# Ledger of designs, part 17: peptides against a protein of PDB entry 8RAJ

Target 1, 54 residues: chain A of PDB entry 8RAJ
Amino acid sequence: LPAENEDPDKAVVDLHRSPPKTKDPDLTPSGIIAKVKAGDMTQETARELLLAMR

## One batch from the design tools (peptide; aimed at target 1 I33 R47 L50 R54)

Design b2_p21_2_s3 (made by RFdiffusion4, then SolubleMPNN; its pose is not in this set)
Fold by OpenDDE base, seed 2:
Structure b2_p21_2_s3 (fold): chain B 54 residues (1-54), chain A 21 residues (1-21)
Amino acid sequence: as target 1 above (54 residues)
Amino acid sequence: REAELAEIERELARAKAEAEA
């Protein structure tokens, strides 16, 4: 079974890009927190994303 | 990780409180 290496690099959330109107579950506040909890996102990146959603 | 999560939760709570004010 090919391990779909979902390249974590494809979720390069451009912090300068307006939050996509797309309900990307990974870009929701809950999705961001889940990624940090999983160790897939740094706290700093999560803070910047959450602030950009403000 | 628990301390990091608690900081994120605090930032999220601030962002929500500021959006509701």
Scores: peptide ipSAE 0.127, ipTM 0.666, DockQ to the pose 0.062
OpenDDE base, seeds 1, 3, 4, 5: peptide ipSAE 0.109, 0.112, 0.120, 0.117; ipTM 0.644, 0.646, 0.661, 0.658

Design b2_p21_2_s4 (made by RFdiffusion4, then SolubleMPNN; its pose is not in this set)
Fold by OpenDDE base, seed 4:
Structure b2_p21_2_s4 (fold): chain B 54 residues (1-54), chain A 21 residues (1-21)
Amino acid sequence: as target 1 above (54 residues)
Amino acid sequence: MEAEEAEIEERLAAAAAEAAA
């Protein structure tokens, strides 16, 4: 069976693609802050996530 | 530090303080 040459160029993650709007309420900025307030997330982890979403 | 980073840090510090109370 001929190996389908998956063109490796299609794996170029468009770095200019706006991050997918996560519909997960736990991954919204407000959801992250709520997890810190509940003690379910550390301040440091929340900081890294919020800065990465900017 | 950018103004937006400072705002994030302030909000997180407030949330962490509330979690510790």
Scores: peptide ipSAE 0.552, ipTM 0.888, DockQ to the pose 0.590
OpenDDE base, seeds 1, 2, 3, 5: peptide ipSAE 0.544, 0.541, 0.550, 0.551; ipTM 0.885, 0.882, 0.887, 0.886

Design b2_p21_3 (made by RFdiffusion4)
Pose (drawn by RFdiffusion4):
Structure b2_p21_3 (pose): chain A 54 residues (1-54), chain P 21 residues (1-21)
Amino acid sequence: as target 1 above (54 residues)
Amino acid sequence: EEEEEEEMEELEELAEEIEEE
């Protein structure tokens, strides 16, 4: 509900920003398996990263 | 459970193949 909303002319275009990056671009396969074994990553995401490294 | 074990084994084999290359 637009109580005390911004101007109707589409002012203040500075919202919807993403959070900072929390990823590394390069890893060892052994490190991928270790992340799964530690419960810190799903087999789905781990397999996706290995398919990009093979 | 069995399916998850099989998928983990395949994931380990894939990682070994990459290390061999």

Design b2_p21_3_s1 (made by RFdiffusion4, then SolubleMPNN; from b2_p21_3, 6 letters changed)
Fold by OpenDDE base, seed 1:
Structure b2_p21_3_s1 (fold): chain B 54 residues (1-54), chain A 21 residues (1-21)
Amino acid sequence: as target 1 above (54 residues)
Amino acid sequence: MEEEEERLRELEELAREIERE
């Protein structure tokens, strides 16, 4: 099974550098919630991302 | 624990609102 090297630099979307314009599954509302549950995102950052999608 | 799970449920509700618009 190829361990997909998830490049750790792709997981940190700087909210100040790009509004979520990417069809990245990691930036869907469900993907944001999954990152919070994994401990990879703070609830504060998740709220800001979700509200910016509204 | 209960307060963190409550805050997570609120985020899940917000996410479901945004996915429906």
Scores: peptide ipSAE 0.612, ipTM 0.904, DockQ to the pose 0.629
OpenDDE base, seeds 2, 3, 4, 5: peptide ipSAE 0.605, 0.607, 0.607, 0.608; ipTM 0.904, 0.904, 0.904, 0.904

Design b2_p21_3_s2 (made by RFdiffusion4, then SolubleMPNN; from b2_p21_3, 9 letters changed)
Fold by OpenDDE base, seed 3:
Structure b2_p21_3_s2 (fold): chain B 54 residues (1-54), chain A 21 residues (1-21)
Amino acid sequence: as target 1 above (54 residues)
Amino acid sequence: DEERRRELEELERLAREIEAA
């Protein structure tokens, strides 16, 4: 059985499922942009998160 | 893709505006 290494660390932050309650540095405006640039977040999710911070 | 680049630049601007407030 190929162990698909599902890297469990891709916590896709779904704003609709769990509003960010934590001061996670990855949820700062700069952290959100960094995730988008890394391909770890969609632009749509980033837009929704940023607009919710505004 | 030029559109995705423009959209990213807009998100970066929005992020800077929020971080500076």
Scores: peptide ipSAE 0.642, ipTM 0.923, DockQ to the pose 0.686
OpenDDE base, seeds 1, 2, 4, 5: peptide ipSAE 0.640, 0.642, 0.641, 0.642; ipTM 0.922, 0.923, 0.922, 0.922

Design b2_p21_3_s3 (made by RFdiffusion4, then SolubleMPNN; from b2_p21_3, 8 letters changed)
Fold by OpenDDE base, seed 4:
Structure b2_p21_3_s3 (fold): chain B 54 residues (1-54), chain A 21 residues (1-21)
Amino acid sequence: as target 1 above (54 residues)
Amino acid sequence: MAEEERRLKELEELAREIERE
């Protein structure tokens, strides 16, 4: 069976280790919501990110 | 399902608030 290389570098934005780079287009409020809808981000992580942008 | 959809709607509202400020 081909090992599906699930790239472990799906950038889990570690809010505790790296402040969100204000220049990442994928970390816009709309980009965060898009990741949640895609299943690439939890609603909890999205809430913490959005609140940190306020 | 209904709770997850409600929580997503709350996040979409929060995101739209932050994008307007």
Scores: peptide ipSAE 0.620, ipTM 0.911, DockQ to the pose 0.685
OpenDDE base, seeds 1, 2, 3, 5: peptide ipSAE 0.619, 0.619, 0.618, 0.619; ipTM 0.911, 0.911, 0.911, 0.911

Design b2_p21_3_s4 (made by RFdiffusion4, then SolubleMPNN; from b2_p21_3, 10 letters changed)
Fold by OpenDDE base, seed 3:
Structure b2_p21_3_s4 (fold): chain B 54 residues (1-54), chain A 21 residues (1-21)
Amino acid sequence: as target 1 above (54 residues)
Amino acid sequence: SAAEEEKLRELEALAREIEAA
């Protein structure tokens, strides 16, 4: 079975690995929530990002 | 999980607060 190419570009945003790019539309508050709902971000990471935006 | 859904609602509330500011 071809290994499902897990799209390597689904990089889980790790706050500790890269500073949040303020210009990334995917890092808007709504974008963060969308990633959590999609399973592409943990609630913990989302909380940290949101609190940093506050 | 009900607990995870509650935490998600809290995050959504926080996100709305930040977007409204």
Scores: peptide ipSAE 0.630, ipTM 0.921, DockQ to the pose 0.659
OpenDDE base, seeds 1, 2, 4, 5: peptide ipSAE 0.630, 0.629, 0.628, 0.630; ipTM 0.922, 0.921, 0.921, 0.922

Design b2_p21_4_s1 (made by RFdiffusion4, then SolubleMPNN; its pose is not in this set)
Fold by OpenDDE base, seed 5:
Structure b2_p21_4_s1 (fold): chain B 54 residues (1-54), chain A 21 residues (1-21)
Amino acid sequence: as target 1 above (54 residues)
Amino acid sequence: SAAERRRKEAEVEEFMERELA
C-alpha cells in the first residue's frame, strides 16, 4: 500500500495576502503570541501577521 | 499613509512587548 505521505496541511499563512477573516484561533493575536511563546513562530513573523491584521 | 503605518507598528510593538515580556 503506498504510504500516503500525508503532507501536513501546513496552512501557509501568506503574509502579503489580506489574512482571510479566518476565525482560525491560530491567527488571532492571542494565538500568534501563543505560537511565539511556544517557539512555533518567530517574533518577526508574528509582528508581520499582527500588522497585517490591523 | 506613512504616519498610519508608524502608528500601527508602534501599537503592535507595544502589544508584543507587553505580551512577550
Scores: peptide ipSAE 0.604, ipTM 0.915, DockQ to the pose 0.783
OpenDDE base, seeds 1, 2, 3, 4: peptide ipSAE 0.602, 0.602, 0.604, 0.602; ipTM 0.914, 0.914, 0.914, 0.914

Design b2_p21_4_s2 (made by RFdiffusion4, then SolubleMPNN; its pose is not in this set)
Fold by OpenDDE base, seed 5:
Structure b2_p21_4_s2 (fold): chain B 54 residues (1-54), chain A 21 residues (1-21)
Amino acid sequence: as target 1 above (54 residues)
Amino acid sequence: DEEERRRKEEEVEEFMREQLE
């Protein structure tokens, strides 16, 4: 049976990488808040991301 | 600038509070 390598598309936003100019809706302030509310992101990671946008 | 950093931190903390309540 071929092991499907499910690459976990963990959007590990590398906080040390310059914020990608990605039109990723998940990297908008609203998208970040939505991930925190969904339990998909910590408030700490959200704080760091939001700070990097300002 | 430390004052600019503090201001950005305060604005983010306020935004997070208002959006996560």
Scores: peptide ipSAE 0.593, ipTM 0.907, DockQ to the pose 0.795
OpenDDE base, seeds 1, 2, 3, 4: peptide ipSAE 0.590, 0.591, 0.592, 0.590; ipTM 0.906, 0.907, 0.907, 0.907

Design b2_p21_4_s3 (made by RFdiffusion4, then SolubleMPNN; its pose is not in this set)
Fold by OpenDDE base, seed 3:
Structure b2_p21_4_s3 (fold): chain B 54 residues (1-54), chain A 21 residues (1-21)
Amino acid sequence: as target 1 above (54 residues)
Amino acid sequence: MEEERRRKEEEVEEYMRKQLS
């Protein structure tokens, strides 16, 4: 059976790629605030995360 | 550099205050 040569070189993880705009709704400013309001995150952790985004 | 960090901290603190009130 012909082994389909999947070219392994396309997995170049560009380490210099700006972290993808976190489309994670939990990591948006609004998502962070929502977690704090729900009691799932401390205000201190939220402050650190929000600072890291700026 | 320190002034820029302080401004960012103040802006985040104001944002949190407004959103968590």
Scores: peptide ipSAE 0.606, ipTM 0.908, DockQ to the pose 0.732
OpenDDE base, seeds 1, 2, 4, 5: peptide ipSAE 0.595, 0.595, 0.589, 0.596; ipTM 0.907, 0.907, 0.902, 0.907; seed 4 fails the geometry check

Design b2_p21_5 (made by RFdiffusion4)
Pose (drawn by RFdiffusion4):
Structure b2_p21_5 (pose): chain A 54 residues (1-54), chain P 21 residues (1-21)
Amino acid sequence: as target 1 above (54 residues)
Amino acid sequence: SEDMKEAAEEWKEMTGKHFWE
């Protein structure tokens, strides 16, 4: 509900910003398996990263 | 690579198949 909403002319275009990056661009396959074994990553995401590295 | 072959073997042990399959 638009109680005390911003102007109707589409002012204040500075919202919807994403959070900072929390990823590394390069890893060892052994490190991918270790992340799964530690429960810190899913087999889905791990397999996706290995398909990019093979 | 050697590391990739080792990781693929370990993956197969966990899932019964290779990760590219």

Design b2_p21_5_s1 (made by RFdiffusion4, then SolubleMPNN; from b2_p21_5, 8 letters changed)
Fold by OpenDDE base, seed 4:
Structure b2_p21_5_s1 (fold): chain B 54 residues (1-54), chain A 21 residues (1-21)
Amino acid sequence: as target 1 above (54 residues)
Amino acid sequence: SKEFEEAEREWKEMTGKLPWE
C-alpha cells in the first residue's frame, strides 16, 4: 500500500505565512477539531488555528 | 459563528478548557 506520504510539511499550517483558507474543509473549526481527535493535528496547532479564526 | 461555538464546546469537552484559557 503506498504509504500516503502525508507531507509532514503540509500538515504544519504556517499561520504567519498563509492564513487559513475558509474554503479548505480541513481548516474549518469543525475540521480542526476532527483532526485533533484523529491525532492528525496537535492540540497546540489546533489551538492557534482556532484562536486565529475566532 | 455557530460552527465556531460548536468547535469551542468540543474543544472544552476534550481539553477541559476553552482554546483561549
Scores: peptide ipSAE 0.604, ipTM 0.916, DockQ to the pose 0.740
OpenDDE base, seeds 1, 2, 3, 5: peptide ipSAE 0.604, 0.604, 0.603, 0.603; ipTM 0.916, 0.916, 0.915, 0.916

Design b2_p21_5_s2 (made by RFdiffusion4, then SolubleMPNN; from b2_p21_5, 9 letters changed)
Fold by OpenDDE base, seed 4:
Structure b2_p21_5_s2 (fold): chain B 54 residues (1-54), chain A 21 residues (1-21)
Amino acid sequence: as target 1 above (54 residues)
Amino acid sequence: SAELEAAEREWKEMTGKLPWE
């Protein structure tokens, strides 16, 4: 089977790219809302998370 | 936080209620 040519351009780490914010965007209030909108999180779970942040 | 308040507002817009209602 031909080895899937991994696009070598995807491996280029931009040295000038700001270090990934250690903050999990999925755990921010906005990230929670975004996940719910995308259907990646239930409203119940999102509600509990938002309540815990109060 | 301002971020949390904004999310709570968006939540109300989506669900019709605030998370604590």
Scores: peptide ipSAE 0.648, ipTM 0.930, DockQ to the pose 0.640
OpenDDE base, seeds 1, 2, 3, 5: peptide ipSAE 0.638, 0.636, 0.637, 0.637; ipTM 0.929, 0.929, 0.929, 0.929

Design b2_p21_5_s3 (made by RFdiffusion4, then SolubleMPNN; from b2_p21_5, 8 letters changed)
Fold by OpenDDE base, seed 1:
Structure b2_p21_5_s3 (fold): chain B 54 residues (1-54), chain A 21 residues (1-21)
Amino acid sequence: as target 1 above (54 residues)
Amino acid sequence: SKEFEEAEKEWKKMTGKLFWE
C-alpha cells in the first residue's frame, strides 16, 4: 500500500486557499477547540477559522 | 448550529470572551 505521504504541508490550513471543511474532523468547531487546548493551534488561528466557518 | 454553540461555550470558558468579540 503506498504510504500516503501525508504531505506535512497539508497540516498548514491556508484560510485563503482551503476553506475549513466541515467534514474534516480536525477542522470542525470542536476539533479546532481541541487543538487549541492541546497547544497544537494558536488562539488567533482558531479564532480566524471559527469566524470563517460561522 | 449545535456544533457552534458548544464551541462558543468552550471558547468562552478558555478565553473569557466569545470568539467573535
Scores: peptide ipSAE 0.627, ipTM 0.923, DockQ to the pose 0.696
OpenDDE base, seeds 2, 3, 4, 5: peptide ipSAE 0.626, 0.625, 0.626, 0.636; ipTM 0.923, 0.922, 0.923, 0.925; seed 5 fails the geometry check

Design b2_p21_5_s4 (made by RFdiffusion4, then SolubleMPNN; from b2_p21_5, 8 letters changed)
Fold by OpenDDE base, seed 3:
Order: sequence, then C-alpha cells, then structure tokens
Structure b2_p21_5_s4 (fold): chain B 54 residues (1-54), chain A 21 residues (1-21)
Amino acid sequence: as target 1 above (54 residues)
Amino acid sequence: SKELEEAEAEWKKMTGKLFWE
C-alpha cells in the first residue's frame, strides 16, 4: 500500500499560506484537538487555527 | 458551529482556558 508519505513539511500547517481546508479532517476543530492531544501539533498552532475558525 | 463548540470544550479540558484566552 503506498504509504501516504505525509510530507513532514506538509504537516506543518502554514496558517499564513493556505486557509484551513474545511474538508481536511486534520484541520477541522476536532482534528486540531486530536493532533494536539497526540503531540502532533503545538498548542500555539492549534490556538491560532481555532481562532481563525471562530 | 457545533464542531467549534466541542473543540472549545475539549481545549478547556486540556488547558484550563479557552483557546482565545
């Protein structure tokens, strides 16, 4: 199975580059929370993303 | 949205604060 090589660089959600795609499960509010819980996203980044969604 | 509201609740559980605080 092609391992979706999650480009680790793509995991860095550059908030300034692309508005969070509403269809990206990783960028939904729940997805953001999940990433933070998993240690895959900093609280700072998560906060900024959530703020942008508000 | 409900999703944001749930996320807010979870965030508060994790951090003790709202994400905008």
Scores: peptide ipSAE 0.650, ipTM 0.932, DockQ to the pose 0.713
OpenDDE base, seeds 1, 2, 4, 5: peptide ipSAE 0.644, 0.649, 0.649, 0.650; ipTM 0.931, 0.932, 0.931, 0.932

Design b2_p21_6 (made by RFdiffusion4)
Pose (drawn by RFdiffusion4):
Formats: structure tokens, sequence, C-alpha cells
Structure b2_p21_6 (pose): chain A 54 residues (1-54), chain P 21 residues (1-21)
């Protein structure tokens, strides 16, 4: 509900910003398997990263 | 590195098959 909302002319275009990056661009396959074994990553995401490295 | 990645994919597939069983 638009109680005390911004101006109707589409002012203040500085919202919807994403959070900072929390990823590394290069890893060892052994490190991918270790992340799964530690429960810190899903087999889905791990397999996706290995398909990009093979 | 490619060979290691293929081995790692096989190991993930084996782990998944074990879970299904």
Amino acid sequence: as target 1 above (54 residues)
Amino acid sequence: LAEEAEEALEELDEMEAEEEE
C-alpha cells in the first residue's frame, strides 16, 4: 500500500541494487568434491562447476 | 585438469547412485 510513497514522475532511480560478489572464478575439481563432502555445496552446483572446468 | 574434472564427475555420479539405492 503506497502510504507516503515517492513522487509519481519516476523520481529516485537508485533502488534494486544486487549484493557484492561471494564467488571464486577458478577452483580444483578436488576442491569441488571437498565442498560437497563438507556439506557446503549441492551436487547440482558442484556438477555445474565441473562441467565448466573439464 | 580435464582428466581430474572427468574423474570428479564420475565420483559425483557414483555418490548420487548410492543415495538413490

Design b2_p21_6_s1 (made by RFdiffusion4, then SolubleMPNN; from b2_p21_6, 12 letters changed)
Fold by OpenDDE base, seed 5:
Structure b2_p21_6_s1 (fold): chain B 54 residues (1-54), chain A 21 residues (1-21)
Amino acid sequence: as target 1 above (54 residues)
Amino acid sequence: RSAAAERALAELDAEEARARA
């Protein structure tokens, strides 16, 4: 059975494991909002990330 | 404080309010 390549890009940003790298465009305030709108991030996770960036 | 983060939080709150209505 072909091992479905678990897309390693679905690494849910665990706030408890690594501080968000400010250089990651996907972890900018605008990138976070974009992920929420796309359904790729929960509102709760987004809130926690944004509060940490404030 | 990041002004961008504060704006994004306000947008998030507005989206949450719309989702509950």
Scores: peptide ipSAE 0.604, ipTM 0.904, DockQ to the pose 0.594
OpenDDE base, seeds 1, 2, 3, 4: peptide ipSAE 0.603, 0.603, 0.604, 0.599; ipTM 0.903, 0.903, 0.903, 0.903

Design b2_p21_6_s2 (made by RFdiffusion4, then SolubleMPNN; from b2_p21_6 with L1K A2K E7R A17R E20R)
Fold by OpenDDE base, seed 1:
Structure b2_p21_6_s2 (fold): chain B 54 residues (1-54), chain A 21 residues (1-21)
Amino acid sequence: as target 1 above (54 residues)
Amino acid sequence: KKEEAERALEELDEMEREERE
């Protein structure tokens, strides 16, 4: 069985790339907030991402 | 998804306020 390498490459959300059509759990509203709380994302970046999801 | 994004924006506004206060 191929080991599901959960690529620990925390997808650096490139804000200049077309709105991520990816169902990445890391790009859920809750995942974004969790990254901000962890210090892994700025509030500004999180705001821009969430506004694009609205 | 839209409602979750809206709730997350409200949570960001609260976090920004708590950091400022």
Scores: peptide ipSAE 0.612, ipTM 0.906, DockQ to the pose 0.598
OpenDDE base, seeds 2, 3, 4, 5: peptide ipSAE 0.611, 0.607, 0.612, 0.608; ipTM 0.906, 0.906, 0.906, 0.907

Design b2_p21_6_s3 (made by RFdiffusion4, then SolubleMPNN; from b2_p21_6 with L1K E3K A17E E18R E20R)
Fold by OpenDDE base, seed 4:
Structure b2_p21_6_s3 (fold): chain B 54 residues (1-54), chain A 21 residues (1-21)
Amino acid sequence: as target 1 above (54 residues)
Amino acid sequence: KAKEAEEALEELDEMEERERE
C-alpha cells in the first residue's frame, strides 16, 4: 500500500504558544482610522464606532 | 480605550477638515 505522504510540514501549532492576541485590529481606534484612510470605511461609520468606545 | 477613541476622533475631525479645503 503506498504510504500516504503525511506532509511533515504540518506546522505543529505549539498549543503552549498563547493564541496570538487577535486584537482584531479592525475594532481598535487605530484600526478604524486605518480603514477610513484605506477607503474601506466611511467617516460617518468610523465616528459612530469611536463614539461608542468613548 | 476611551482615550484612544478620543485621539482617533480628533484625527477624524482633522481628516474631514482637510477634505473640505
Scores: peptide ipSAE 0.633, ipTM 0.910, DockQ to the pose 0.577
OpenDDE base, seeds 1, 2, 3, 5: peptide ipSAE 0.607, 0.610, 0.632, 0.609; ipTM 0.907, 0.907, 0.910, 0.908

Design b2_p21_6_s4 (made by RFdiffusion4, then SolubleMPNN; from b2_p21_6, 9 letters changed)
Fold by OpenDDE base, seed 4:
Structure b2_p21_6_s4 (fold): chain B 54 residues (1-54), chain A 21 residues (1-21)
Amino acid sequence: as target 1 above (54 residues)
Amino acid sequence: KKKEAEEALEKLDEEEEKKKE
């Protein structure tokens, strides 16, 4: 069985470590909300990302 | 992009309110 090594480090969008590449669909406003709903992003991190895009 | 971010902040606030109930 391919262990889906979902590297948990790739799922954490850290604003402090990498400026959001505005080209990644996962870092669009809609993509951020989708990650929060999926439980892949905290509401706090999502708020910081969205405020930085305003 | 600014408008989309503002609309997403509003949706985030609505989800926070729903999660507190």
Scores: peptide ipSAE 0.548, ipTM 0.873, DockQ to the pose 0.592
OpenDDE base, seeds 1, 2, 3, 5: peptide ipSAE 0.542, 0.548, 0.544, 0.544; ipTM 0.873, 0.874, 0.874, 0.874

Design b2_p21_7_s1 (made by RFdiffusion4, then SolubleMPNN; its pose is not in this set)
Fold by OpenDDE base, seed 3:
Formats: sequence, C-alpha cells, structure tokens
Structure b2_p21_7_s1 (fold): chain B 54 residues (1-54), chain A 21 residues (1-21)
Amino acid sequence: as target 1 above (54 residues)
Amino acid sequence: SAEAERRRREEVERELREALA
C-alpha cells in the first residue's frame, strides 16, 4: 500500500478561512440592523453581535 | 489591545448610529 506521504506542509490551516458566513439572514450585519429598526432587537445586543463579527 | 477594542466598539456604534438615522 503506497504510504500516502501526508505532506505536513499541506495542513496550511487557512487562518483566512472567512468566518462561516452566518447563513442566517437574521444574523447578517444588515439583518441585525433591520431587527433593531423593527424593534425586535436592542441596540446593545446588536452592538455585541456586530462586534463578534469583526 | 484594550485600545483596539475601544476603537472597534466606537466604530460599530458609529455604523449603527449611521444605519439607524
């Protein structure tokens, strides 16, 4: 069985893996802002969520 | 850095204010 030379250098943990785009439209920056405008979210909660995305 | 965190907070608060205006 050919020993697959696991090239250890190919575990480039792409540290640039874009944070999983929250597929939840309600958790996008625009969705969060829309919820605040609708009165469905507090400005403080929106701030905390937006900070966690940055 | 605590300063970098403050700056990020101020930026988000500004963006929220601008988006809500």
Scores: peptide ipSAE 0.182, ipTM 0.733, DockQ to the pose 0.665
OpenDDE base, seeds 1, 2, 4, 5: peptide ipSAE 0.176, 0.132, 0.179, 0.178; ipTM 0.727, 0.660, 0.724, 0.730

Design b2_p21_7_s2 (made by RFdiffusion4, then SolubleMPNN; its pose is not in this set)
Fold by OpenDDE base, seed 4:
Structure b2_p21_7_s2 (fold): chain B 54 residues (1-54), chain A 21 residues (1-21)
Amino acid sequence: as target 1 above (54 residues)
Amino acid sequence: SEEERERERREVEEELRKALE
């Protein structure tokens, strides 16, 4: 079966949307850093997310 | 302030850099 193209664009964190109080451990500062270290997130996206959380 | 936003940007960039080292 062809690998489902996980559309990388679905991680569009709308920076204008109040960060949903999603207890998503992946949206913590430590979770963001872990994704960058794993190669699952760019440093630029991580910067934008961390700035939006301040 | 623009200066405040620039300081916050630099702090986040430095924190990311230190965490990725």
Scores: peptide ipSAE 0.387, ipTM 0.841, DockQ to the pose 0.752
OpenDDE base, seeds 1, 2, 3, 5: peptide ipSAE 0.120, 0.381, 0.141, 0.223; ipTM 0.632, 0.839, 0.664, 0.739

Design b2_p21_7_s3 (made by RFdiffusion4, then SolubleMPNN; its pose is not in this set)
Fold by OpenDDE base, seed 3:
Structure b2_p21_7_s3 (fold): chain B 54 residues (1-54), chain A 21 residues (1-21)
Amino acid sequence: as target 1 above (54 residues)
Amino acid sequence: REEERRRLEEEVEEELRKALE
């Protein structure tokens, strides 16, 4: 049984819902660029991710 | 289709260049 997390701040991730247009700040164009600047992502990976968002 | 892909590639490369300067 999926544990009902009674925590109202935990978004219930429906595994059958297409991932909500990820408001993940780390997957925005600005977040991707910030990771490259920090050395946490390669420019090549950033290019591929940014192209996939277009 | 190839021209559109190339345009998107050029736009992303320019965005990355300006952001990493």
Scores: peptide ipSAE 0.508, ipTM 0.887, DockQ to the pose 0.661
OpenDDE base, seeds 1, 2, 4, 5: peptide ipSAE 0.505, 0.499, 0.498, 0.502; ipTM 0.887, 0.885, 0.885, 0.886

Design b2_p21_7_s4 (made by RFdiffusion4, then SolubleMPNN; its pose is not in this set)
Fold by OpenDDE base, seed 4:
Structure b2_p21_7_s4 (fold): chain B 54 residues (1-54), chain A 21 residues (1-21)
Amino acid sequence: as target 1 above (54 residues)
Amino acid sequence: SAEEERRRREEVRRELEEALA
């Protein structure tokens, strides 16, 4: 089965478009919170992403 | 401003891309 190279560039959550049903675990609310805890994301960016997912 | 909002979206996108790389 060709590994679907889901180009990570297509996982860009358009903050004004319906949250992409990206199966990317890193773009889930839990994944975003995990990145903030790891120091890989700012709290501000995380807040904006989480608001866009509502 | 619509330009400030655009810049903010581009910044958030960049930070997300950097965090996903």
Scores: peptide ipSAE 0.138, ipTM 0.667, DockQ to the pose 0.062
OpenDDE base, seeds 1, 2, 3, 5: peptide ipSAE 0.110, 0.128, 0.129, 0.107; ipTM 0.609, 0.637, 0.638, 0.605; seed 5 fails the geometry check

Design b2_p21_8 (made by RFdiffusion4)
Pose (drawn by RFdiffusion4):
Structure b2_p21_8 (pose): chain A 54 residues (1-54), chain P 21 residues (1-21)
Amino acid sequence: as target 1 above (54 residues)
Amino acid sequence: AAAAARAAEADAALEELAAMP
């Protein structure tokens, strides 16, 4: 509900920003398996990263 | 030779991941 909402002319275009990056671009396959064994990553995401590295 | 070793490690890791519960 638009109680006390912004102007109707589409002012204040500075919202919807994404959070900072929390990823590394390069890893060892051993490190991928270690992340799964530690429960810190899913087999889905781990397999996706290994398919990009092979 | 280093690129081929890394590819072989990644393929072995995919096989290991497929064998996991």

Design b2_p21_8_s1 (made by RFdiffusion4, then SolubleMPNN; from b2_p21_8, 10 letters changed)
Fold by OpenDDE base, seed 1:
Structure b2_p21_8_s1 (fold): chain B 54 residues (1-54), chain A 21 residues (1-21)
Amino acid sequence: as target 1 above (54 residues)
Amino acid sequence: EEEERRKREAEEALEELDAMP
């Protein structure tokens, strides 16, 4: 089975790309807040993402 | 309608983020 190397770099949300209409539960407002609370995202990155969704 | 929901949820999440230490 090829271990699909999930390139950790594919989790780099390109903040300059128009927020993809990603149905990714991880990029919902609630998912962003959950990542910040988990320590997986900075408050600054979360703020920029949420402002782009406004 | 889905876009307006997302905007509202983003605003509520910004308020929650501003309340974080």
Scores: peptide ipSAE 0.616, ipTM 0.919, DockQ to the pose 0.591
OpenDDE base, seeds 2, 3, 4, 5: peptide ipSAE 0.616, 0.614, 0.616, 0.613; ipTM 0.920, 0.920, 0.920, 0.920

Design b2_p21_8_s2 (made by RFdiffusion4, then SolubleMPNN; from b2_p21_8, 10 letters changed)
Fold by OpenDDE base, seed 3:
Structure b2_p21_8_s2 (fold): chain B 54 residues (1-54), chain A 21 residues (1-21)
Amino acid sequence: as target 1 above (54 residues)
Amino acid sequence: MEEERRREEAERALEELDAMP
């Protein structure tokens, strides 16, 4: 079975779209901070996302 | 309620982000 290469590059968070009211743990304030700490998100992108939630 | 909680969580997360090196 080919392991579906989950291309990690397809999480283009469209910052210009109102953040979907998704209960996605990855789009919660805590999930954003966790991604930054893991090195999976830049501090700049995290800041823009968090500012849009305020 | 849920939107206010998310706003307060985002404000705290911004403070945590600004404290990162």
Scores: peptide ipSAE 0.612, ipTM 0.914, DockQ to the pose 0.601
OpenDDE base, seeds 1, 2, 4, 5: peptide ipSAE 0.612, 0.611, 0.611, 0.612; ipTM 0.914, 0.914, 0.914, 0.914

Design b2_p21_8_s3 (made by RFdiffusion4, then SolubleMPNN; from b2_p21_8, 10 letters changed)
Fold by OpenDDE base, seed 3:
Structure b2_p21_8_s3 (fold): chain B 54 residues (1-54), chain A 21 residues (1-21)
Amino acid sequence: as target 1 above (54 residues)
Amino acid sequence: MEEERRRREAEEALEELDAMP
Protein backbone atom coordinates (compact mmCIF):
# COMPACT_ATOMS: atom_id res chain seq x y z
CA LEU B 1 0.00 0.00 0.00
CA PRO B 2 1.57 3.34 -0.95
CA ALA B 3 1.80 5.42 2.20
CA GLU B 4 -0.15 8.51 1.15
CA ASN B 5 2.50 11.18 1.32
CA GLU B 6 0.65 13.65 3.49
CA ASP B 7 2.17 16.71 1.84
CA PRO B 8 2.88 18.85 4.95
CA ASP B 9 2.64 21.93 2.65
CA LYS B 10 -1.20 21.73 2.24
CA ALA B 11 -2.02 23.45 5.54
CA VAL B 12 -2.30 26.82 3.76
CA VAL B 13 -4.24 28.54 6.52
CA ASP B 14 -6.08 31.25 4.59
CA LEU B 15 -5.51 34.10 7.07
CA HIS B 16 -8.03 36.26 5.14
CA ARG B 17 -10.93 33.86 5.79
CA SER B 18 -12.63 34.16 9.18
CA PRO B 19 -11.18 31.28 11.21
CA PRO B 20 -13.64 28.41 10.78
CA LYS B 21 -15.52 27.70 14.04
CA THR B 22 -13.81 24.29 13.84
CA LYS B 23 -12.98 22.63 17.14
CA ASP B 24 -9.75 21.63 15.42
CA PRO B 25 -7.19 21.37 18.24
CA ASP B 26 -4.63 22.66 15.72
CA LEU B 27 -6.47 26.02 15.39
CA THR B 28 -6.95 26.63 19.13
CA PRO B 29 -4.67 29.23 20.77
CA SER B 30 -2.95 26.40 22.68
CA GLY B 31 -2.63 24.32 19.48
CA ILE B 32 -1.00 27.26 17.66
CA ILE B 33 1.53 27.70 20.50
CA ALA B 34 2.22 23.94 20.45
CA LYS B 35 2.98 24.12 16.67
CA VAL B 36 5.38 27.04 17.20
CA LYS B 37 7.18 25.10 19.98
CA ALA B 38 7.38 22.05 17.69
CA GLY B 39 8.85 24.17 14.83
CA ASP B 40 5.78 23.41 12.64
CA MET B 41 4.67 27.09 12.58
CA THR B 42 6.54 30.41 12.46
CA GLN B 43 6.07 32.93 15.27
CA GLU B 44 4.85 35.46 12.65
CA THR B 45 2.10 33.16 11.34
CA ALA B 46 1.11 32.26 14.91
CA ARG B 47 0.89 35.98 15.82
CA GLU B 48 -1.36 36.72 12.82
CA LEU B 49 -3.67 33.78 13.67
CA LEU B 50 -3.92 34.74 17.35
CA LEU B 51 -4.56 38.42 16.52
CA ALA B 52 -7.45 37.33 14.24
CA MET B 53 -8.99 35.40 17.19
CA ARG B 54 -8.89 38.46 19.55
CA MET A 1 -19.22 32.83 26.38
CA GLU A 2 -17.27 30.62 23.87
CA GLU A 3 -16.07 33.66 21.84
CA GLU A 4 -15.02 35.53 25.01
CA ARG A 5 -13.12 32.43 26.21
CA ARG A 6 -11.38 32.10 22.82
CA ARG A 7 -10.47 35.82 22.90
CA ARG A 8 -8.96 35.46 26.39
CA GLU A 9 -7.07 32.28 25.40
CA ALA A 10 -5.75 34.13 22.31
CA GLU A 11 -4.57 37.08 24.45
CA GLU A 12 -2.80 34.69 26.87
CA ALA A 13 -1.24 32.84 23.90
CA LEU A 14 0.02 36.15 22.42
CA GLU A 15 1.73 36.90 25.75
CA GLU A 16 3.31 33.40 25.69
CA LEU A 17 4.40 33.94 22.05
CA ASP A 18 5.98 37.32 22.90
CA ALA A 19 7.94 35.60 25.71
CA MET A 20 9.48 33.06 23.25
CA PRO A 21 13.16 33.67 22.21
Scores: peptide ipSAE 0.615, ipTM 0.916, DockQ to the pose 0.604
OpenDDE base, seeds 1, 2, 4, 5: peptide ipSAE 0.614, 0.614, 0.614, 0.614; ipTM 0.916, 0.916, 0.916, 0.916

